# Designs tried in a protein design run: peptides against a protein of PDB entry 8OXM. Part 27

Target 1, 371 residues: chain A of PDB entry 8OXM
Amino acid sequence: FKAEFRLAGGVNLPKIIDCVGSDGKERRQLVKGRDDLRQDAVMQQVFQMCNTLLQRNTETRKRKLTICTYKVVPLSQRSGVLEWCTGTVPIGEFLVNNEDGAHKRYRPNDFSAFQCQKKMMEVQKKSFEEKYEVFMDVCQNFQPVFRYFCMEKFLDPAIWFEKRLAYTRSVATSSIVGYILGLGDRHVQNILINEQSAELVHIDLGVAFEQGKILPTPETVPFRLTRDIVDGMGITGVEGVFRRCCEKTMEVMRNSQETLLTIVEVLLYDPLFDWTMNPLKALYLQQRPEDETELHPTLNADDQECKRNLSDIDQSFNKVAERVLMRLQEKLKGVEEGTVLSVGGQVNLLIQQAIDPKNLSRLFPGWKAWV

## One batch from the design tools (peptide; made by RFdiffusion4, then SolubleMPNN)

Design b1_p9_8_s1 (from b1_p9_8, 6 letters changed)
Fold by OpenDDE base, seed 2:
Structure b1_p9_8_s1 (fold): chain B 371 residues (1-371), chain A 9 residues (1-9)
Amino acid sequence: as target 1 above (371 residues)
Amino acid sequence: MPEWGAKLF
């Protein structure tokens, strides 16, 4: 390791370290403290398995359907090391950065990202009708710009077309696999885009197995398919390439049901892996002030070990694990809302749910559903 | 400028 480290920033102040390998190559790594990376490591293993299934199938292999993965090494229950995703950027940083974000550059007369956020925060505790009305007003005055990502990064028309196709495939693959695994907390900072490949990298995998539905503000969409996400696909939007890639991904996942269930079962019953949403974690995820204000929460969480009877904890945990496995099996059978759907029917329902402005308006304002 | 990977964690 180099003798020097940099602070990344943010609340947890992760350390950026540079490691020289035995091969003489420098590798940047992120050291997180006060965070449990075991969930991220597990989800990365499941994504690698999904990639293996997608590569075995001729149709998904021809389409180069893959989820971008990175290395995670848990060191303790509260620390670990992540591979630095070199040459990526958060979609939120590209779109809604206060200085030079694409919305400000291409739509200077639209509402600012701050104005949109403020409007949605003001209605956070209001009715669903009032949230919907304000969300529609925000959407009218904040038009999508993510098409400009590929236009800025790829000046050659053939490369531009290839990269826009790679983006669309990456969104489709990650959306379907993310839905199957119940991946939540897909705010604009938890999704990176590679500046060379236009592929998405999903980070912070700490909300999985539909645990986003039990947040103080429940998640109402199966995956992120907001207006900017769709705009990045170009003129066809969710139709054509995206839909077909979703259907082919869903087909491979459904045909691999036994393998996926077996893997997830092993992970859910691992006594070293707590995937359940802690109420404090749930509050923290939706109380994060998006404002860069230096609130040091000295949460001395005194470890009041509530000595719940070990037997009641184990029985409650097993029942939650069984329910997660049942719901995973339903998804892999195409069971939605008690109805068995075809692959095309299921993908269509999920797309409609993900783009529905009524569902989007109900999300936590920090999710930035208007972006 | 904090490197953007900073704001993610």
Scores: peptide ipSAE 0.006, ipTM 0.426, DockQ to the pose 0.062
Fold by OpenDDE base, seed 3:
Structure b1_p9_8_s1 (fold): chain B 371 residues (1-371), chain A 9 residues (1-9)
Amino acid sequence: as target 1 above (371 residues)
Amino acid sequence: MPEWGAKLF
C-alpha cells in the first residue's frame, strides 16, 4: 500500500488507497466504512454469471453483450473494499454538474439542474396529474445532451461510431439484467460511464429484487431509460441496436432460467445476506438534502430490534424470499401482468414502461427522471 | 469534490 490515502467525498467519507501489486502495477481501491457491501458482492457474482451465459451464446458473444463488473470484498457488516472503477465518471457528473455539466455547456438557455429539481420537489406531495404537467414543463425546458459525451471523448468518426455502439449495447445488457434482478435506485450518480470504452458501470447495488417498489416513493420504471440515456444512443434511440440487444439479452436470460433461479435461491437463503429493505435505509435513500440538519445520530440501530420471535422473523423472511423467487420466475417465463409475452413483446412492454413520462413523473425527485 | 465520491464512496 502507498502511505497516503485520499478521501472520496460523501457522507461515509471512504478512503481511496493505492496498492502496488507483486507485478509492479498500481491498483486503486476504495475502502468503505459504515456500509454493508455484502449485497454489492452478491450482485457482482450474479452479474459475472449473467456474463458467462452471454459469452456462451453465439449471438450475444458476437455483439459483445456484457454487464460491467468490479471486485467487492466485504470485510464486515459495516465495511469492505471495492475495486476502483478507473477511468469512469458518473453520468450525473457529466450531465448536471453545477460548474461545467453538459446541460449548462450545450443548453445554457434551458432550465438549470437546480431549477428542474426545485420544480419537481414543489410537486412531490401533489397529484399524479400535477406531477405529470410539471414534469412535461421541465422536459420541454431541459433538452437532452448526452450525445455530446461520445463526441467530446472520441474525435475520430470510426472510433466515435464504435463507442456509441458499445454504449448502446451496455445500456441494453445492463437494463435487461437489472430488470430481471429487480435492480433499483438507478439515479444519475449510481451509473458510471467509462471514458475509454463508453460502457456503463452500475454501482451501489443495495436496492435489488424489486425493493425499489417499497420505497416511500415507489420506483415506477423497470430500468433507467430517460431522455439523456436515449440521446447517448444517437438518432436510432431505443430502436434498432438497443431493442435487438435487449431481445438477445432477454432470450439468453429466459433460456437460462433454471441456472438463474438456482443461483438467486442460494443467495436469498444465505443467512449471512440481508437483502430486505430496512425502513431506515428506505428513508435515508429518499431523504432531502435539507433534512440532514435535524437527524441527530442517536438512533442507535441497536434499540429498534423489535424482539420479534426468531421464528416469526424467519417465517416472514422466507415468505419474502419465496415472493421474490416467484416474481423472478415470472419475468424469466415472460409473464407480465398475468400475460405470457414473447421476448419481443416483453422487451417492448419494458421499453414503453421505462420511457413513459407518466411513470417517470412519479419517481422521487432525487432520481432526476428528466435527465 | 465530485458528488459521486459521496454515494459510490
Scores: peptide ipSAE 0.010, ipTM 0.449, DockQ to the pose 0.079
Fold by OpenDDE base, seed 4:
Structure b1_p9_8_s1 (fold): chain B 371 residues (1-371), chain A 9 residues (1-9)
Amino acid sequence: as target 1 above (371 residues)
Amino acid sequence: MPEWGAKLF
């Protein structure tokens, strides 16, 4: 290990460390404390399995459909080491950085990211109609700019075209697999983009199996497909390459239903894997930055020995796991809203739900659904 | 702005 470390920022102040291997190669790692990396480690294993399924199918293999994965090593229930996603940047950092973000650079006369957030926070407790009206006003005055990522990073037109295609494929694959696994909407800082490949890396997998639907502000989209996410695909948007890659990914997932169910079943019943949303986690995930002053949750998780009989906890957990497995089975059968859909019908419904301004306007403003 | 990992504890 080098003698120096850097802070990555964030509430948990994760430490960036540089390690020299016995092979003489330098490797950057992220050390997280006060965080349970077991869920991230499990979700990375599921993504590796999904990648294996996608590589077995000729059509998805030819398209290079894959989810970017990284190494996670849990060391305790509150600490671990992650592989540093070298050469990646958060899409939120590229898009909405206060100093040099792409929105400020390319759209200096639009609303600032702060103005957009303020407007949406003011209506957070209002009607769905008022949220929709303000969301539409924000969208009119905050135009997408993510097309400029590939234009800035890839100056050669042939490389630019290839990388925009890689981006579109990465969004499609991660959206469909993310939907199947119930990852829901993704915070703009929890989606990285690789500056060399234009592929997405999804980090912070602490909300899975549709647990985002039980947040104080429920998730209303199957995956993040906001205006900037679509803008990065270029002129075809959600049509053509994106749609076909979603359909081919969904086809492989549906054809692999027994394998996916068996794997997720093993994970849901693993006593070492707590994927359930607790009320404190749910509150924290949607806490306002202004409310940070009073609740340092010294979650000494030790002091809530509410002596609930171990039997009642276990029965409650098993019933939640069964519901998750049933919903996963429905998705893999193409059952949406009680109707069996074709792959194309299911993918179409999911795209429409993900881009609907009415669904987007209802999301937690902290996740910036207008970006 | 919420930093990296703003969905994590």
Scores: peptide ipSAE 0.015, ipTM 0.583, DockQ to the pose 0.130; fails the geometry check
Fold by OpenDDE base, seed 5:
Structure b1_p9_8_s1 (fold): chain B 371 residues (1-371), chain A 9 residues (1-9)
Amino acid sequence: as target 1 above (371 residues)
Amino acid sequence: MPEWGAKLF
């Protein structure tokens, strides 16, 4: 290891460390403290299995359908080490950086990212109708620009076309697998884009198995398919390549239901793995100031150990695990809202739910659903 | 420029 470390920003102040391997290669790593990385490690294992299933199928293999994975090593219940996703940038950094973000560069007369966020925060406690109206006003005055990512990074037309296809395939694969696993908290900072491959890397996997639905502001979309995400696909949007890659991913997942259920079952019943959303974590996820203002809430939580009987906690946990497995099985059977759908019908429903402005307008403002 | 990891957490 190098003798020096850097701080990553944010409340947990993760440490960036550099390690020289026995191969002489430098490898950057992120050390998180005060965070449980067991869920990230589990989700990375499930993604690696999904990748194995996608590589076995001839049609998904020919399309190079894969989820980008990274290494996670939990060291304790509150610390671990992550692989640094070298050559990636958050989609939020590219799109809505205050200095040089693509929206500011390509749409200087549109609302600023701050103005959009402020407008949506002002209606956060209002009716769904008022949220929808303000969301539509924000969307009219904040036009998508993510098409410019591939145009800036890939000047050769043939490379540009290939990378736009790689992006579209990556969005499709990660959206469907993310939906099957109930992956939440897909804000613009939790999705990276690789500057060389145009593939997405999903980070911070601490909201899974539909736990985003029990947040103080529930998640109302199956995955992130916002206007900028769609704009990055180019003129075909959600049609053609994206839809077909979603359908082929869903087909492989449904045909692999027994394998996926068995793996998720083993993980949900691991007594070393707590995947349940605690109320404090749920509050914290939707109270994070995205802005660097030093509000230290000294919440002295006095440990009133309510000794709930260990038996009642275990029975409650098992019932939640069973519900998650049942919902996973329903998704893999194509059961949506009590109806059995074809692969195309299920994918169509998920796309419609993900792009619906009524669903998007109900999300937490920090999720930035207008981006 | 702070590395992107500084803005993600």
Scores: peptide ipSAE 0.006, ipTM 0.429, DockQ to the pose 0.062

Design b1_p9_8_s2 (from b1_p9_8, 5 letters changed)
Fold by OpenDDE base, seed 3:
Structure b1_p9_8_s2 (fold): chain B 371 residues (1-371), chain A 9 residues (1-9)
Amino acid sequence: as target 1 above (371 residues)
Amino acid sequence: LPRWSARLF
C-alpha cells in the first residue's frame, strides 16, 4: 500500500487508498467505515451469476448483455473495501451538479434542479392529484438533456453510435435484473455511468427484494426509466433496442428460474445476511433536509438490541422471506397482478409502469423522478 | 451534501 490516503468526501469520509499489486500494477480501492457492505457483496455475487446466465445464452451473449459489477470485500458489519470504479461518474453529478450540470448548461432557462426539488417537497404531504400536477409542471419546465453525455464524450459518429447502443443495452440489462431482484433506491447518485464504455454501474444495493415498497414513501416503479434515462437512448427511446434487450434479458431470467430461486433462497435464509428493512434504515433513506438539525448521532445501532423473543423474530422473518420467494417465483413465471404474461407482455407492463408520470410523481422527492 | 451522498464513491 502507498503511505498516503485521500478522502472521497461525504458524511462517512471514505478513504481512497492506492496499492501496488505483485504484478507491479497500481490499484485504487475505497475503504468505507460506518457502512455495512454485506448486502452489496451478496448482490454483486447474484449479478455475477446473472451475467453467467446471460453469457451462456447465444442471443444475450451476441448483444453483450451484462450488468456491471465491482469487487466488494466486507470486513465487518460496519466496514469494508470496494473496488474503485475508475472513470465513472454519478448520473446525478453529470445531470444536476449545481455549478456545471448538463441541465444548467443546455437548458439555462428551465427550472433549476433546486427549484424542481423545492416544488416537489412542497407537495410531498399533498394528494396524489396535487403531486401529479406539480410533477407535470416540473417536467414541462425541466426538459431532458442526457443525450448530450454521449455527444460530449464521443465525438466520432461511429463511436458515438456504438456507445449509445452500449448504454441502451446496459440500461435494459440492469433494469430487468434489478426488477427480478427487487432492487430499490435507484436515485441519480446510486447509478454511475462509465465515461469510456457508456455502461451503467449500480451502487449502494442496500434496498433489494422489493423492500423499497415498505419505505415511508413506497417505491412505485420497477426500475429507473425517467426522462433523462430515456433521452440517453436517443430518438427511438424505449422502442427497438431497449425493448428487445429487456425481452432477451427477461427470457434468460425466466428460463433460469430454478437456479435463481435456489440461490436467492440460500441468501434469504443466511443468518449472517440481514436484507430486511428496519425503521432506522427507512428513516435514514427518506430523511428530509429539514429534519437534519435535531437527529443527533445517538442512534448507536448497538443500544436497541431490544430482547424481542427470538421465536417471534424468526417467525416474522420466515414469513417475509417466504413472501419474497413467492414474489420472485411469480416474476420469473411472468405473473403480474394475478395474470400470466408473455415475455413481451411482462416487459411492456414494466416499461409502462416505469415511465408512468402518476407512478413517478408519487416517489420520494429525493429520488428525483423528474431527472 | 445530502446524507445519501455519503454513500457515493
Scores: peptide ipSAE 0.015, ipTM 0.535, DockQ to the pose 0.119
Fold by OpenDDE base, seed 4:
Structure b1_p9_8_s2 (fold): chain B 371 residues (1-371), chain A 9 residues (1-9)
Amino acid sequence: as target 1 above (371 residues)
Amino acid sequence: LPRWSARLF
């Protein structure tokens, strides 16, 4: 290891370290403290399995459909090492950085990211109708710019076209795999884009198995397919390549039902893996700016002194695991809202749900559904 | 790495 480290910023102040391997290659790593990386590690393993399934199928292999993965090594329940995703930038940093964000550069007369956030925060406790109206006003005055990512990074037209296609395929694969695993919406800072490949890397997988639906503000979309995400696909939007890649990914997932169920079952019943949403985690994920003053909950694991009878906890956990498995089985059968859909019908429903401004307007404003 | 929480500002 090099003697120096850098801070990556944020509340937990993760350390960026550089390591020289026995092969003489330098490798950047991120050391997280005060964070459980087991869920990230588990999700990366499931993504690797999904990638194996996608590579076995001729149609998905020809399309190079893959979900990007990174190495995670949990060291304890509160620490671990991650591969640093070198040559990646958070899509939120590119889009809505206060200094040089693409929205400010390309749309200087639109609302600022702060103005959009403020408007949506003001209606957070209001009706769905009021949220929808303000969301539509925000969307009208905050137009998509993510098309400029590929235009800035890939100056050669042939390369630009290939990279836009790689991006579109990456969004499709991650959206469908993310839906199957119940990852829900994804905060713009937790989606990295590779500046060389134009592929997405999903990080901080702390919400899975539809646990986003039990948040104080429930998730209303199956995956992030916001206006900027769509704008990055270019003029075709969600049609053509994106839709076909979603359908081919869903086809592979549905045809791999038994394998996926078996893997998820093993994970849900692993006593070392807590995937459930606890109230403190839920509050932390959707923390209001107004609530700043009182809650320094030291997430000391020691406040498990609620001696609830082990039997009642175990029965309640098993019932949650069973419901997650049942819902996963339904998804893999194409059961949506009590009806069996074709792959095309299911993918169409998911796309419509994900792009619906009524669903987007109901999301937690902290996740910036207008971006 | 930014978390899902609004508190990155």
Scores: peptide ipSAE 0.015, ipTM 0.612, DockQ to the pose 0.184
Fold by OpenDDE base, seed 2:
Order: sequence, then structure tokens, then C-alpha cells
Structure b1_p9_8_s2 (fold): chain B 371 residues (1-371), chain A 9 residues (1-9)
Amino acid sequence: as target 1 above (371 residues)
Amino acid sequence: LPRWSARLF
């Protein structure tokens, strides 16, 4: 390791370190403290398995359908090392950066990202009808710009077209696999885009197995398919390439039911892997930006393990694991809302749910559903 | 580093 480190910004102040490998190559790494990377590591292993399944199938292999993965090394329950995703930027940084975000550059007369967030925060405790009306007003005055990502990064028209296709395939693959695994918290900072490949890297995998549905503000969409995400696909939007790549990914997932269930079962019953949502994690994920200042976690959680009878905890955990496995099996059978759907029918339902402004308006304002 | 580093990190 180099003797110098950089601080990454934010509450946990992670350390960026450079490591020289035995191969003489420098590799940037991120050292997290006060964070449990075991869930990220587990989800990365599941993504690698999904990639193996996608690579075995001729139709998904021809389409180069893959989920971008990164290395995770958990060191403890509160620390680990991540591979630095070199050449990636959060979609939120590109779109809604305060200084030079694409919305500000291309749509200077639209609402600012701050104005949009403020309007949605003001209605956060209001009815679904009031949330929907304000969301529609925000959307009318905050038009998508993500098409400009590929236009800025890829000046050659043939390269531009190929990269937009790579982006569309990456969105499709990650959306379907993310849905199958019940991946939540897909806000604009938890999705990176590679500036060279135009592929997405999903990070912070701490909300999985539909645990986003038990948040104080439940998640109402199967994946992120917001207006900017769609705008990045170009003129065809969700039709054509995106839909076909979703269908081909879903076909592989459904045809791999036994393998996926077996892997997820092993993970759900691993006593070293806590995938369940706890109240503190739920509060942290849906905190108000104003409340970030006062929660010094002087939670000395003294190990008052409230001896809730170990039997009642284990029985409650097992019942949650069983429900997750049953719901995963339903998804892999194409069971949606008690109806068995074809791959095309299931993918269509998921797309409609993900783009529905009624579902999007109900999301936590921190998810930024208008982006 | 931007606040996103804090959620990556």
C-alpha cells in the first residue's frame, strides 16, 4: 500500500488507498469504516452467478448481457475494502450536480434539482393525490437530459450508437436481475455509469429481497426506470432493445429457477449474513437532509441484546426467509399479483409499474423519482 | 469528494 490516503467525502469519511499489486499494477481501493460490506459481497457473488447464467445462454451472450461487478472484501461487521470503480460517475452527479449538472446545463429554465426536491419534501406527509399532482408539476418543469451523457462522451456517431446500445442493455439486465433479487434503494447516487463503456454499476446493495417494501416509505417500483434513465436509451425509449433485453434476461432467470433458489436459500439461512431491515437502517436510509447534522451515533448500543427468546427471533427470521423464497419462486414462475404471466407479459407489467407516475410519486423524496 | 462518495462509502 502507498503511505498516503485520501478521504472520500461524506459522513463515514472512507479512505481511498492505492495498492501496488505483485504484478506491479496500481489499484485504487476504498476502505470503509462503520459499514457492513457483507451484504454487498454476497450480492456481488449472486450477480457473478447471474452473469455466468447469462453467458451460458446463446441469446443473452450474443447480446452481451451482463451486470457490472466490483470486488468487495469484508474485514469485519463494520469495515471492509472495495474495488474503486475507476472511470465511473454516479448518474446523480452527472444529472443533478449543483455546480455543473446536465439538467442545469441543458435545461437552465427548468426547476433546479433543489427546487424539485423541496417541492416533493413539502408533500412527503400528504395524500397520494397531492404527491401525484406535485410530482406531475415537477416532471413538467424538469425535463430529461440523460441523452446528453453518451453525446458528450462519444463524439463518433458509430461509437455513440454502440455505447447507447451498451447502456440500454446494461439497464435492462440490471433491472431484471435487480427485480428478481428484490434490490431496492436505487436512488441516483447508488447507480454509477462507466464513462468508457456506458454500462451501469449498481452499488450499495444493502436493500435486497424486497426489504425496500418495509421501509417507512415503501418502495413502489420494481427497479429504476425514471425519465432520465429512459432518455439515455434514445428515441426508442423502453421499446425495442430495452424490452427485448429484459425479456431475454427474464427467460434466463426463469429457466435457472432451481440454481437461483438454491443460492438464495443458502444466503438467506447463512447466520453470518443479515439481510433483514432493522429500524436504525430504515431511519438512516430515509433520513431528512436536515436531520443529517444531529445524529452523532453516540449509540453505544451497549450489548443489551434484549434476550427476546432466541426461539422467537429464529422463528420470525425463518418465516421472513420462507416468505422471501416463496416470492422469489413466484417471480421465477412469472407469478405477479396472483396471475401466471408469460415472460413478455411479466416484463411488460414490470415496465408499466416502473414508469407509472403514481408509483413514482409515492417514493421517498431522497430517491429522486423525477430524475 | 461529492456526497455520493458517502453512499458508495
Scores: peptide ipSAE 0.008, ipTM 0.532, DockQ to the pose 0.082
Fold by OpenDDE base, seed 5:
Structure b1_p9_8_s2 (fold): chain B 371 residues (1-371), chain A 9 residues (1-9)
Amino acid sequence: as target 1 above (371 residues)
Amino acid sequence: LPRWSARLF
């Protein structure tokens, strides 16, 4: 280990450490405190299994369909070490950085990212109709620019085309795998893009198994397929390559139902793994930046022992686990809203749900559904 | 830094 560390910023002040391996390679690592990395570690194991299934299938292997993974080592219930995703940038950093974000560079006459956020925060407690109207106004005055990522990073036309294809495949694979696992909280800072491969890396996997639906503002989309995400695919958008890669990923997931159910069942019933959304975590994920001042950690976890008998907690947990497994089984059978869909029908429904401005307008403003 | 930046790191 190098003697120096850097602070990554934020409330928890994660520490960036540099390590020299016995192979002489430098490896950057992130040490998180006051955060439970067990869910990230578990979800990375499930992603590795999904990648194994995708590599076994000829059609997904030919398309190089993979979900990008990183190493997670949980050290305690509140600490761990993460692999630093070298050569990645948050899509939010590229798109909506205050200084030099792509929206500011390519669309200087559009609304600023701050103006968009402010407008959506003003209607946060309003009707769905008012949210939709303001979301449409924001979208009209904040046009997509993510096409410029590949254009800036890949100057050779043949490389540019290959990287745009790699991006589109990465979005498709991660969207379908993420949907099957019920991955939530897909805001622009929880999705990294690799500047060399154009592939996405999904981070902070602490909202899974559809627990995003029990947030104070429920999640209304199956995955992030916002206008910038689509713009990065180029002129065909969600049609052609993206749709076909979603269908081929979904086909492999559905054909691997028993394997996926068995793995998720083992994880959901692991007594050392808490995947359930607690009320404090739910509040923390959707709290305003302005409310940061009053959460002194003086909520001693000790006093709100609602003495629900241990038996009532265990029965409640088991019923939630059973419901998650049932919903996972439905997804893997193509059951949506009580109807059995083909792979193409299910993928089409998910795409329509993910791009619907009515669904997007209902998301928490922090999710930045206009980006 | 807003909480959103704390998740990147």
Scores: peptide ipSAE 0.009, ipTM 0.522, DockQ to the pose 0.114; fails the geometry check

